# Peptides against a protein of PDB entry 6FRK, part 124

Target 1, 411 residues: chain A of PDB entry 6FRK
Amino acid sequence: NEEVLNAMLKEVCTALLEADVNIKLVKQLRENVKSAIDLEEMASGLNKRKMIQHAVFKELVKLVDPGVKAWTPTKGKQNVIMFVGLQGSGKTTTCSKLAYYYQRKGWKTCLICADTFRAGAFDQLKQNATKARIPFYGSYTEMDPVIIASEGVEKFKNENFEIIIVDTSGRHKQEDSLFEEMLQVANAIQPDNIVYVMDASIGQACEAQAKAFKDKVDVASVIVTKLDGHAKGGGALSAVAATKSPIIFIGTGEHIDDFEPFKTQPFISKLLGMGDIEGLIDKVNELKLDDNEALIEKLKHGQFTLRDMYEQFQNIMKMGPFSQILGMIPGFGTDFMSKGNEQESMARLKKLMTIMDSMNDQELDSTDGAKVFSKQPGRIQRVARGSGVSTRDVQELLTQYTKFAQMVKKM

## One batch from the design tools (peptide; made by RFdiffusion4, then SolubleMPNN)

Design b2_p16_7_s4 (from b2_p16_7, 9 letters changed)
Fold by OpenDDE base, seed 2:
Structure b2_p16_7_s4 (fold): chain B 411 residues (1-411), chain A 16 residues (1-16)
Amino acid sequence: as target 1 above (411 residues)
Amino acid sequence: VKELVELKEILELLSE
């Protein structure tokens, strides 16, 4: 039993290291999991694999929870949020995403560019802010970030802004001069929250980077960026461990809407390759698929038609990037997420829908659509001609439908 | 949950 446990823990530890989880945290997790697993309970015929997975999941959830309540802005007050982080962390883009998030929620939000080091920083912020219709402040001539930040914060406080976001200079390396500048800005504006922005793609460097920022400035919140389909996000655990601060948001892409509140359970599920079942349910529910109740009732009765399949394909197409949906489904690995496969998968769905558009209501609404076509093969030829496809393509669709209808009958 | 299972199954079939 101990050998089996050690073998499974080795696989989990390898997967966590491949997910950019810090080696110290992986070692700690391994010991915590070993201590949490009662070997006597493992002898009782419980699924050892499920028990180990559950123990690993529980310990990862603890690693993401710093035990500190996240700061939240107060409605009707002037909340100053200072952003800190390395250059290339996505800090400036994240400032705009957070501003847009609060603006969409009806907060009076503004942006201040106190990045005087990076050429074109103010132009980039101005461009992003203008696109999102967010008020902004900055200078082309002032080189002191303390002056810009102070003037901008004072201006927007006087104009009764509720969310005042200050973007600061980044550097390519951890430099004492950067930390001194950040401290001077923080002392001048007295922020209500300091947000550290971290790039998830830096892997094992996340711990050292996050620690360096926390040791110099009073980081109270973390935002993790570049959590696209390839970034497993293990560096987020290192950020929480080093900063002792909660992750409040994640950036999932380059678009201003590619920004979401951090959820612990979905994140850990994704990290373990279990998918994001809750996030997928939330996305399905947000689509206000009013027709889903009718589908669920049909599925409960073991009824599934070609029309029901067509409606599901429409729903999948409405959910947005197929890659994001696949990454939420357990067992769909990152290899399915190649950019080439998404367009091809959407083209396949559209082709199947085009075939179904050439079917009649009797064919679409039959609870045994495949049998309708098998009894009258002339229907296959009609549909094939109508949709501009081969009779084989129609037969493949009917085969897929039959597989679905059989699964629905077993549910 | 049922919708997710169905979606998964759809995606599995589309991957073939």
Scores: peptide ipSAE 0.005, ipTM 0.340, DockQ to the pose 0.105
Fold by OpenDDE base, seed 5:
Structure b2_p16_7_s4 (fold): chain B 411 residues (1-411), chain A 16 residues (1-16)
Amino acid sequence: as target 1 above (411 residues)
Amino acid sequence: VKELVELKEILELLSE
C-alpha cells in the first residue's frame, strides 16, 4: 500500500512540476498528502486513486487560498486600483480587461496610463480604451509618472468615477529604480488596491518575481495572465504563496473578454488536467443550450447535416472565448491552444459560417451534404461566388463536414 | 458529457 501511494504521489508530483508548480510547494504537498492519508483507511477497499486525488486536490486548494479576503470595490465610492508588474506580463492589456469587466457591470470606470518608460504605452492604452469606450488619461509630454497618476486620479475623482485603474511602468528587469517609482506613485495616489500582474508562462520564476514585488509594494491582489497558452498555471501557486494575496482574475487570451474572476476549484481541476467540468456545465446551462436536445437526438440516430454543424458553430461562438471553452474541456491538450490565437479560431469559424450562409436549404438539410455537392459541382461554384471565397475553401468545408458526419455515424 | 465530447471533437477537427 505504501509503495502504491508513493508511486502515485510521484506521478502527481511530476505532473505538478511539469505544470510549473514550485519544487518547494510540490515537496510540501507530498508531505501533507502523505500525512492526510490514513493507510489503514486505504485498506477498506476505497478507490485508492480517488482518495489520493481528493487529498491532492484539497492540498492544492489550500495552496491557492492565502487566507486573506479579496479586496472588492465599493459601489458609489472612488476606488483607485494600481497595477504593478513586469513588462510583458500583460499588465497594460489586463488594465483594459479589468476596466471593461467593471464597465460591463455598470461601474463608472476609467484608465490612467502612468507608464512613461515605454514608448507608445499611452498610445496602446488609448487604443484599447477607445475600442472598449473606456475613458482614459495620460500624457505625451509629462515624463514623471507621479504627476500623471496624481493628475489623472484627481481628474477622475472630480468626475465621480467609481473605478480608477492606474497602469504603471513595467521594466524587463527588476530594477530598484522601478520599485522606487512604483512606491512614489503608490504614495501619491494612495490606491485602495495594488494588483500584481503575473505572466503564468514564466514558470519557476513566478515565486522570485512575486516576492520581489511584495517586498517593495503592498500587493493586495494577483492577476495571472496567459493561461490560454502552454502555461498550466502552476506558477500562480507560487505567486499566492509569495505575495500572500488572492488571485482575483485570470487572463485567458488576447481578447478583452478573455478575462474571468478567479475560481479556485476550476483552476485546480485544470492544473491537475481534470478539466473544469463544473464550470463547463455551468456555462452550458447559462447558454440555455436546451435546443441541443434535438441535436442529441439526431446524433443518436447518426444524422448530422450542414445545418447541424452551423448551429454547433453558433453555439460555440455564443460560449464566448474559445480559449476558455478549451480550457474547460478535460484532456484538451495544450497543443490546440498553441496552434492559433482565439481570434484566428473565431475568424475561421466565422468564415465557415459565411460559406454556409450561401448554401440553400436543400444543401444544409441533406443527410449527405457532401454527396449533394459532389453530384452537382455547380453548387460549389455558386456557394463560392455567394460567399466571396474560392471553390477550394468550399471543398475544405465539405471535407470537414464529411469528417464530422463520419464521426457521428460511429457514435 | 456528450455535448462536451462533441464540442471537443469539433474543436479537434478544426485544429487539423
Scores: peptide ipSAE 0.005, ipTM 0.302, DockQ to the pose 0.169
Fold by OpenDDE base, seed 3:
Structure b2_p16_7_s4 (fold): chain B 411 residues (1-411), chain A 16 residues (1-16)
Amino acid sequence: as target 1 above (411 residues)
Amino acid sequence: VKELVELKEILELLSE
C-alpha cells in the first residue's frame, strides 16, 4: 500500500512540476499529503486515486491561501493602488484592466503613468485609457516618477476619484535602482494597496522574482497574468508563498475584459485538469444568457436552426477567447488551442456569422437549413454574393451546421 | 450538468 501511494504521489508531483509548481512546494505538498492520508483507510478498498486527488486538492488550496484577507477598496473613499512588477509582466495592461473592472462596477477610476524609464509608456497607457474612457495622468517632460505619481494622486484626490491606479517603471531584471524608485514612489503617494504583477509563464523563476519584490516593497496583493491556455498557473502558488499575499485577480488574455477576480477552488481545479465548471457557470451567468434558456429548450427538443447556431457563435464570442472557454471545460486540455489558433478560430466564427448575416429568415429559421439550400442551389450563390465569400465557404458552413444539427438530434 | 455536456459537445464540434 505504501509503495502504491508513493508511485501515485510521484505521478502527481511530476504533473505539478510540469504545471510550473515550485519544486520546494511540490516536496512540501508530497509530505503533507502523505501525512494526511490514512494508509489503513487506503487498505480498506476505498478508491485510492480519489483519496489522493482530494488530499492533493486540499493541500493546493492551502498553498494559494496566505491566511491574509485580500485588500478591497472602500466605496466613497480615495483608494490609491500602486502597481509593481517586471517589464513584460503585463503590468501596464493590468492597470488598465483593473481600472476598467472597477469603472464597469460604477467606481470613479483613473490611471497614472509614473513609468519614466520606458519610452512610449505614457503613450501606451494613454491609448489604453482612452479606449476604455478612463481618465489618465502622466507627463512627457517630467522624468521623476515620484513627482508624476504625487501630482497625479493629488489631482485625482482633489477631483474625488475613488480608485487611483499608479503604474510604475518596470525593468527586464531585478535591479536595485528599480526597487529604490518603487520605494520612493510608495513613500510619496502612501498607497492603500501595492499590487505585484507576475507573469505566470516564467515557471520556476516565479518564487525568486516574487520574493525579491516582497523583500523591497510592501506587496499586499498579487495579480497573475498570462493565464491563457498555455500557462498552467503553478507559478501562482510560488507568488503566494513568496509574497505571503493573496492573488486578487488573474489576467487571462490580451483584451481589456480578459480579467477576472481570483477564485481559489476553480483555479486549483483547472491546475489539476479537472476544469473550471464554476467559472464557466459564472461566465455564462454574466453574459445574461437568459435568451439561452430558449436555445437550451430547443436543443432538448432536437431542434437546431442556423439562427440557433448564429446565437451560439455570438455567445462564444461574448464569453471571450475560445481557448479559455475550452480550458474551462473538463477534459479539454489546456493545450487544445494555441493563441494563434484562438485568433484564427475567432476569425473563422466571424466569417461564418458574416455568411449567416446574408441569409434570410426562411433559411435561418428552418429546422433543416441545409436541406433548404440543397433544394434551391441558387440560395447558396445569393448568400455567397451577399457575404463576399465563395460558394464553397457557404457549403462548408452548411456542412458544419448539418454536423451540429445531427448531434443535437442525438441528444 | 446537461447544459455543460451540451456546451462541451458544441465546443468539440467547433474545434474540429
Scores: peptide ipSAE 0.000, ipTM 0.324, DockQ to the pose 0.116
Fold by OpenDDE base, seed 1:
Structure b2_p16_7_s4 (fold): chain B 411 residues (1-411), chain A 16 residues (1-16)
Amino acid sequence: as target 1 above (411 residues)
Amino acid sequence: VKELVELKEILELLSE
């Protein structure tokens, strides 16, 4: 049993390292999982894989929880939010995304550009703010970020803004001059929250960068960016461990709407390749797909038909962008999340639906659809001819359906 | 949550 546990933990540790989880955190998780697993319960015939997965999931949830409640803005107050982070972290874009998020929630929101170091920083912020219809402040001539931040905060306080977001200079290196500038800005404006923005794509460097910021600035919140289909989420654990601060939001793309509140359970599920179940629920609920309750009820009864599979494909196709949905679905690997693979995945689903469009009601509504086709092979040939596909393509569809129907029966 | 685990397992199988 210990050998089996060690082998499975090795696979999990490898997958977590491949997901850019920091080596120290992976080691700590491995020891915590070993201490949490009762080897006697594993001997009693419990599904060893499920037990280890549950223990891993539980310990990853603890690693993402700093044990500190996230700061939230107070309605009817003036909340000053200062952003800090490296150049290229997506900080400026994230300021605009957060401002837009609060604006859509009915908060009186504004943006201040206190980045005097980067040429065109104010133009970029102005462009993003104007596109989103968010009030902004900055200067083309003032070079002191403390003056700009102070004047901007005072202006928007006097105008009774509720959310005042201050974007600061990013640097390529951990320079003491940058941290001194950030401290001077923070001391001048007295922010209610300091948000560290971290790029997830930097992998194992996330810990060292997050620590360097926390050691110099009182970071209270983390936002993780570039959690698109190519980004490995493991850097988020490193950020929490280093800052001891909660992740409050994640950036999932380049669009201003590619921004969501951080949820621990969905994130860990995605990190483990289990997909984002809660985010899929939320998206499904937002789509008001009334047909999901009926499917869920059938699944609870161990019933799954080819029609039920067709309806699910139709729902997935409606849920676009398909890449974000696929990234929420376990076993649709990171490869399905590339822009090229979205079209291919949609084409694959559409091909499967076209095959099912050539099936009759008896075939579609059978609780054992694969057996209906196996008993009468002439049905496969009819469906293949009707849909313009090979008999092999129909057999592959039926094989997939059979795998599903077997999983549903085991629920 | 249980229901979406089920949908996820279904979608994993469809990705093969």
Scores: peptide ipSAE 0.006, ipTM 0.331, DockQ to the pose 0.067; fails the geometry check

Design b2_p16_8_s1 (from b2_p16_8, 11 letters changed)
Fold by OpenDDE base, seed 3:
Structure b2_p16_8_s1 (fold): chain B 411 residues (1-411), chain A 16 residues (1-16)
Amino acid sequence: as target 1 above (411 residues)
Amino acid sequence: VEELINLLNILKLLSE
């Protein structure tokens, strides 16, 4: 029984290491799981696998819980949120995502660019802010980030902004000069929350980086970025352990909408490859896919039209990055679509939709759309001309539809 | 959930 436990724990530990969980945390988790499992209860014929999975899940939940309540902004007050993190962590993008998140919730939100080190930092922030219609402040002439941050915070306080986000300079490496600048900015603006932005893709370096920031500035919150990539998010555990600060949000892509409040249970479930059924249900509900009941009913009856396929493509596009959706499904690895393949897949879907936009209702609503086109090849040429594509592209769409409709009929 | 998994399997096949 102990040998079986040790073998199963070895597999779990390997999977956690492959998920970028820090080796020290994995060792500690292994010891905690061993201590939490009664070997006598395992001898009594209980499902050993379920017990180990539950114990592992429980210990991972503890690793993402710093025991500190996350800071939340107060409505009707001025809340100053300072962002800190390395260059390339996604800090500037995350500032815009957080600003947009609060703006969509009806908060009066603004952005300040206090990054004087990186050429074009202000232009990048301005571009992101303008796209999201978020008020912004920065300077092209002032080189002191303390002055810019102070002036920007004062300006937006006087204008009764509720959420004032300050983006700071990043460096490629941990440098004392960066930390001193961050401390000077923090002292000048007196932020209500300091957010450390961490890239999940840095793997085993997450702990050391997060610790270096926490040792120099009073980090109170963590945001983990790039959880849409190959990063399984194990670095997030290291960030919590090092900062003793809660993860408040996760960045799940490059789009301004690819930003979600952190949920412990879904995150750990995803980390273990159990999927995020709850997050999938939430996303499906947010999409008001009420029309999906009608589709599901049609699918149950083995009916699938080109219109039904078009509606599904619209639903996929509304759900956001397809890799994220797949990564929410149990047994679908996050690796199924690389980021490059996702943009290409979305472009492919848009192309297919553009072809279908040139189809008529008889073609779209036929339960055998491919047969409609095969009986009258002139339809293919019409659709090709109408959509500006080749007849081959239309035939490829019809081939895909046929494969799909055949699968639906087998369901 | 099974229906959603089926839909997603369908969508997977379209992405291939």
Scores: peptide ipSAE 0.018, ipTM 0.511, DockQ to the pose 0.146; fails the geometry check
Fold by OpenDDE base, seed 5:
Structure b2_p16_8_s1 (fold): chain B 411 residues (1-411), chain A 16 residues (1-16)
Amino acid sequence: as target 1 above (411 residues)
Amino acid sequence: VEELINLLNILKLLSE
């Protein structure tokens, strides 16, 4: 029993190290799990694997909980949120994502660019803010980030903004001058929350980086970015441990919507490769997919039409960021949607839907849509002309449909 | 869940 336990713990420890969990945390977790299992009278008949998984899960949940309540903005007040983090952490993008998140919730939100170090920082923020219709402030001439931050905060306070997000300079190196600048900005604007943005892909460096920020500025919240990539998110545990601050949000892609509130249970489930079945169920329930009873019944009968495929594409488009959904499914590794593939996939879906919008009801509702087109090639030309695509694009759609219809017939 | 898995299998096939 002890040998089996030690073997399983070794596998878990290896998987956690491969997930960029700090070696000290993995060692501590291993000892905590051993102690927890040694104390639990192994009731005869419990699946030892499930017990170990549960013990590991419970200890990981504790590592993500700093024991500090996350700061939340107060409605009807002016909440100043200062962002800090290294260059390339996704800080500027995350400012826009957070601003957009609050704006969608009916908060009067704005962005301030106090990054004077990076050429084009203000232009990048302005572009992101303009696309999201978020008010922004910055300067092309002022080089003092304290002045820009102070003026911007004052402006937006006077305009009764509720969420005032300040983006600061990120540097590649931990320079004392950067930390002094951040401290000067923090002292000038007196933020209600300081958010440290970290890149999950920096792996074992997460602890040292997070600690360096916490030692210089009063970090109260953490946002972890780039959890859509190969980064399994183990660095997030290191950030929580080092900052003693809760993770409030995660960035799960490049799109402005690739941003979600941090949930401990789903995150740990994903970290362990268990998937997020609960979050998947919640997301399915939020989508009101109940209207798909008719589709399920058709699928059970091995029937799948081009219309059924179109309706599925509509449902897919309603689900929002696919990277988030795929990452919730057990066995869909983070690698399944590489960076940028979501926008390309959405554009591809929209193109396919536009082709189907040029089809008639006879074509859409046929149980053998591909055969309808194969019997009358003039239909392909009509659809191609109607949708502004090549006949090849229509043939590719029909080929995809045929693959799906064959899969449904095998189910 | 089964519907979502099916939808995701559809997405998988579209990405291939």
Scores: peptide ipSAE 0.018, ipTM 0.517, DockQ to the pose 0.236
Fold by OpenDDE base, seed 4:
Structure b2_p16_8_s1 (fold): chain B 411 residues (1-411), chain A 16 residues (1-16)
Amino acid sequence: as target 1 above (411 residues)
Amino acid sequence: VEELINLLNILKLLSE
C-alpha cells in the first residue's frame, strides 16, 4: 500500500512540476498528503486514486490560501491601487483590465501611467484606456514617476474617483533602481493596495521573482497573467507562498475582458485537469439565467425564437471568450478554439446581432422565424439593407437559427 | 455555431 501510494504521489508530483509548481512546494505537498492520508482508510477498499486526488486537491487549496483576507475597494472612498511587476509580466495590460472590470461594476475608475522608463508606455496605456473609455493621466515630458503618480492621484482624488490605478515602471530584470523607484512612488501616493503582477509562463522562476518583490515592497495582492498560454498556473502557488498575499484576479487572454476574479477551487480543479465546473456555474449564474426561466421553459417546449437566440448571444458575449468557457468544461481542451478564431467568432456574433437589430418584433418573436422570412423574401432584403449586410449574410443567419431551433426541438 | 449549440446545451444542463 505504501509503494502504491508512493508511485501515485510520484505521478502527481511529476504532473505538478510539469504544471510549473515549485519543487519545494511539491515536496512539501507530498509530505502533507502523506501525513493526511490515513493508510488504514486506504485499506478499506475506497478508490485509492480518488482519495489521493482529494488529498492533493485539499493541500493545493491550502497552498493558494495565504490565510489573509484579500483587500477589497470601499465604495464611495478613494481607493489607490499601485501595480508593480517586471516588464513583460502583463502589468500595463492588467491595469487596464482591472480598471475595465471595476468600471463595468459601476465604479468611477481611472488609470495613471507612472512608467517613465519604457518609451511609448503612456501611449499604450492611453490607447487601452481610450478604447475602454477609462479616464487616464500621464506625462510625455515628466521623467519622475513620483511626480506623475502624485499629481495623477491628487487630480483623481479631487475628481472623486473611487478606483485610482497606478501603473509603475517595469524593468527586464530585478534591479535595485526599480525597487527604489517603487518605494518612492508608494511612499508618495500611500496606496491602499499594492498589486504584484506575475507572468505564469516563467515557471520555476515565479518564486524567486515574487519573493524579490515582497522583500522590497509591501505587496498585498497578486494578479497572475498569461494563464491562457502553455502555463498551467502552478507559478501562482509560488507567488502566494512567497508574497503571503492572495491572488485577487487572473488574466486569461489578450482582450481587456480576459480577466476574472480568482477563485481557489476552480483554479485548482483546472490545474489538476478536472475542469472548472464551479466557475462555469458561477459564470452562468452571473448571466442571471434564472431570469431566463421563461427561456428554459420555452426550450423545454421546443420553442426557440430569433429573440431567444439574440438574448443567448448577449449572454455569451457577457461570459467572455468562448474558448475560456469550453476550457472550463472537463474534457474540453483549452486549445479547442485557436486564439485567432475567437476574435473572429466574437466579431461574427456581433455581426449576427447587428442583423437581428434590423428585424422587427414579428420576425424576432416568431416561433418559426426562418419560415417568416422564406414566405416573404422582401423581409430579407429589408433586413440586409437596414443592417448594411448582404442578403446572403441574412440567409446565413437564418440558416444558423434554423439549426439551433431544430436542436432545441430535439431536446 | 456548433460550439454555441453545445454551450447552450451545457447552460441548459446547468440550469436544471
Scores: peptide ipSAE 0.010, ipTM 0.491, DockQ to the pose 0.031
Fold by OpenDDE base, seed 2:
Structure b2_p16_8_s1 (fold): chain B 411 residues (1-411), chain A 16 residues (1-16)
Amino acid sequence: as target 1 above (411 residues)
Amino acid sequence: VEELINLLNILKLLSE
């Protein structure tokens, strides 16, 4: 029994190392799991695999909990949030994502570019901020990040902004000069929260990086970036262990919407390849499924129209990157949609919707839309001309619809 | 299309 346990723990440890979990944390986890498993309970015929998975899950949940409550902004107050982290960590992009997140929640949010070291940093921030309609501050002429940060914070405080995000220089490597600059900025603006941004794709370097920042600046929150489908995010455990600070958000892509509040359970489930069922449920619920009750009722009755398909395409487009949704489903590996396939899939959905926009209500609301078109082929030609596509493209849409409608009738 | 069907099935399962 102990040999079987040790073999299974070895497989789990290998999988965690392949998921960029730090080797020290994996060793500690192995010891903790081994101590938490009662070998006598394993003898009783319980599913040894499930027991080990549960013990591993429980210990991983503890590793992402620093025992410190995450800082949250106070409504109606001026909350200054300073970002720190290496260049290429996604820090600047994450500032814009966080600003956009709070703006969408009805907070008066702004951005300050205090990165004077990187050429074009202010232009990049300005482009991102303008695209998101977020107020911004920075300078093309001032080279002291302390002056820019102080002036920007004062300006936005005087204008009664609630969320004031300060982006700083990251440099390419951990340098004492960078930490001194960050400390000078922090002392000048007195931030309510210091957010360390870490790239998950750096693997085993996450611990050393996170520790170096925590040893020099009072990091209170962590954001992990580049948690795309390939990065299982084991570096996040290293960041929490080193900083003793909670992960507050994760970045899941390059788009401004590829940003979500960190949830422990879904994250650990994903790390273990169990999927993110809770995040899928939440994302589905955020789609205002109340409007989908009518669709669910129709699906229960085996009714499916072209309009119902159109509404589903709209819902999928609102859910964001389809790869993220699939990556939340147990057993759907991230290999299902390469980045190229996702944009192509979204373009394909938009094309299908454009074809349906050229259909009339009789065609859209028919329970047998394909039969309506088959009885009157002139409708296909009308829709093709109206949408600027071939008659073949319309026939392919109708073929897809027919397959869907047949599946719905069998459900 | 198969992915979309799977998504619809999952959405249905989550709505039950």
Scores: peptide ipSAE 0.009, ipTM 0.474, DockQ to the pose 0.031

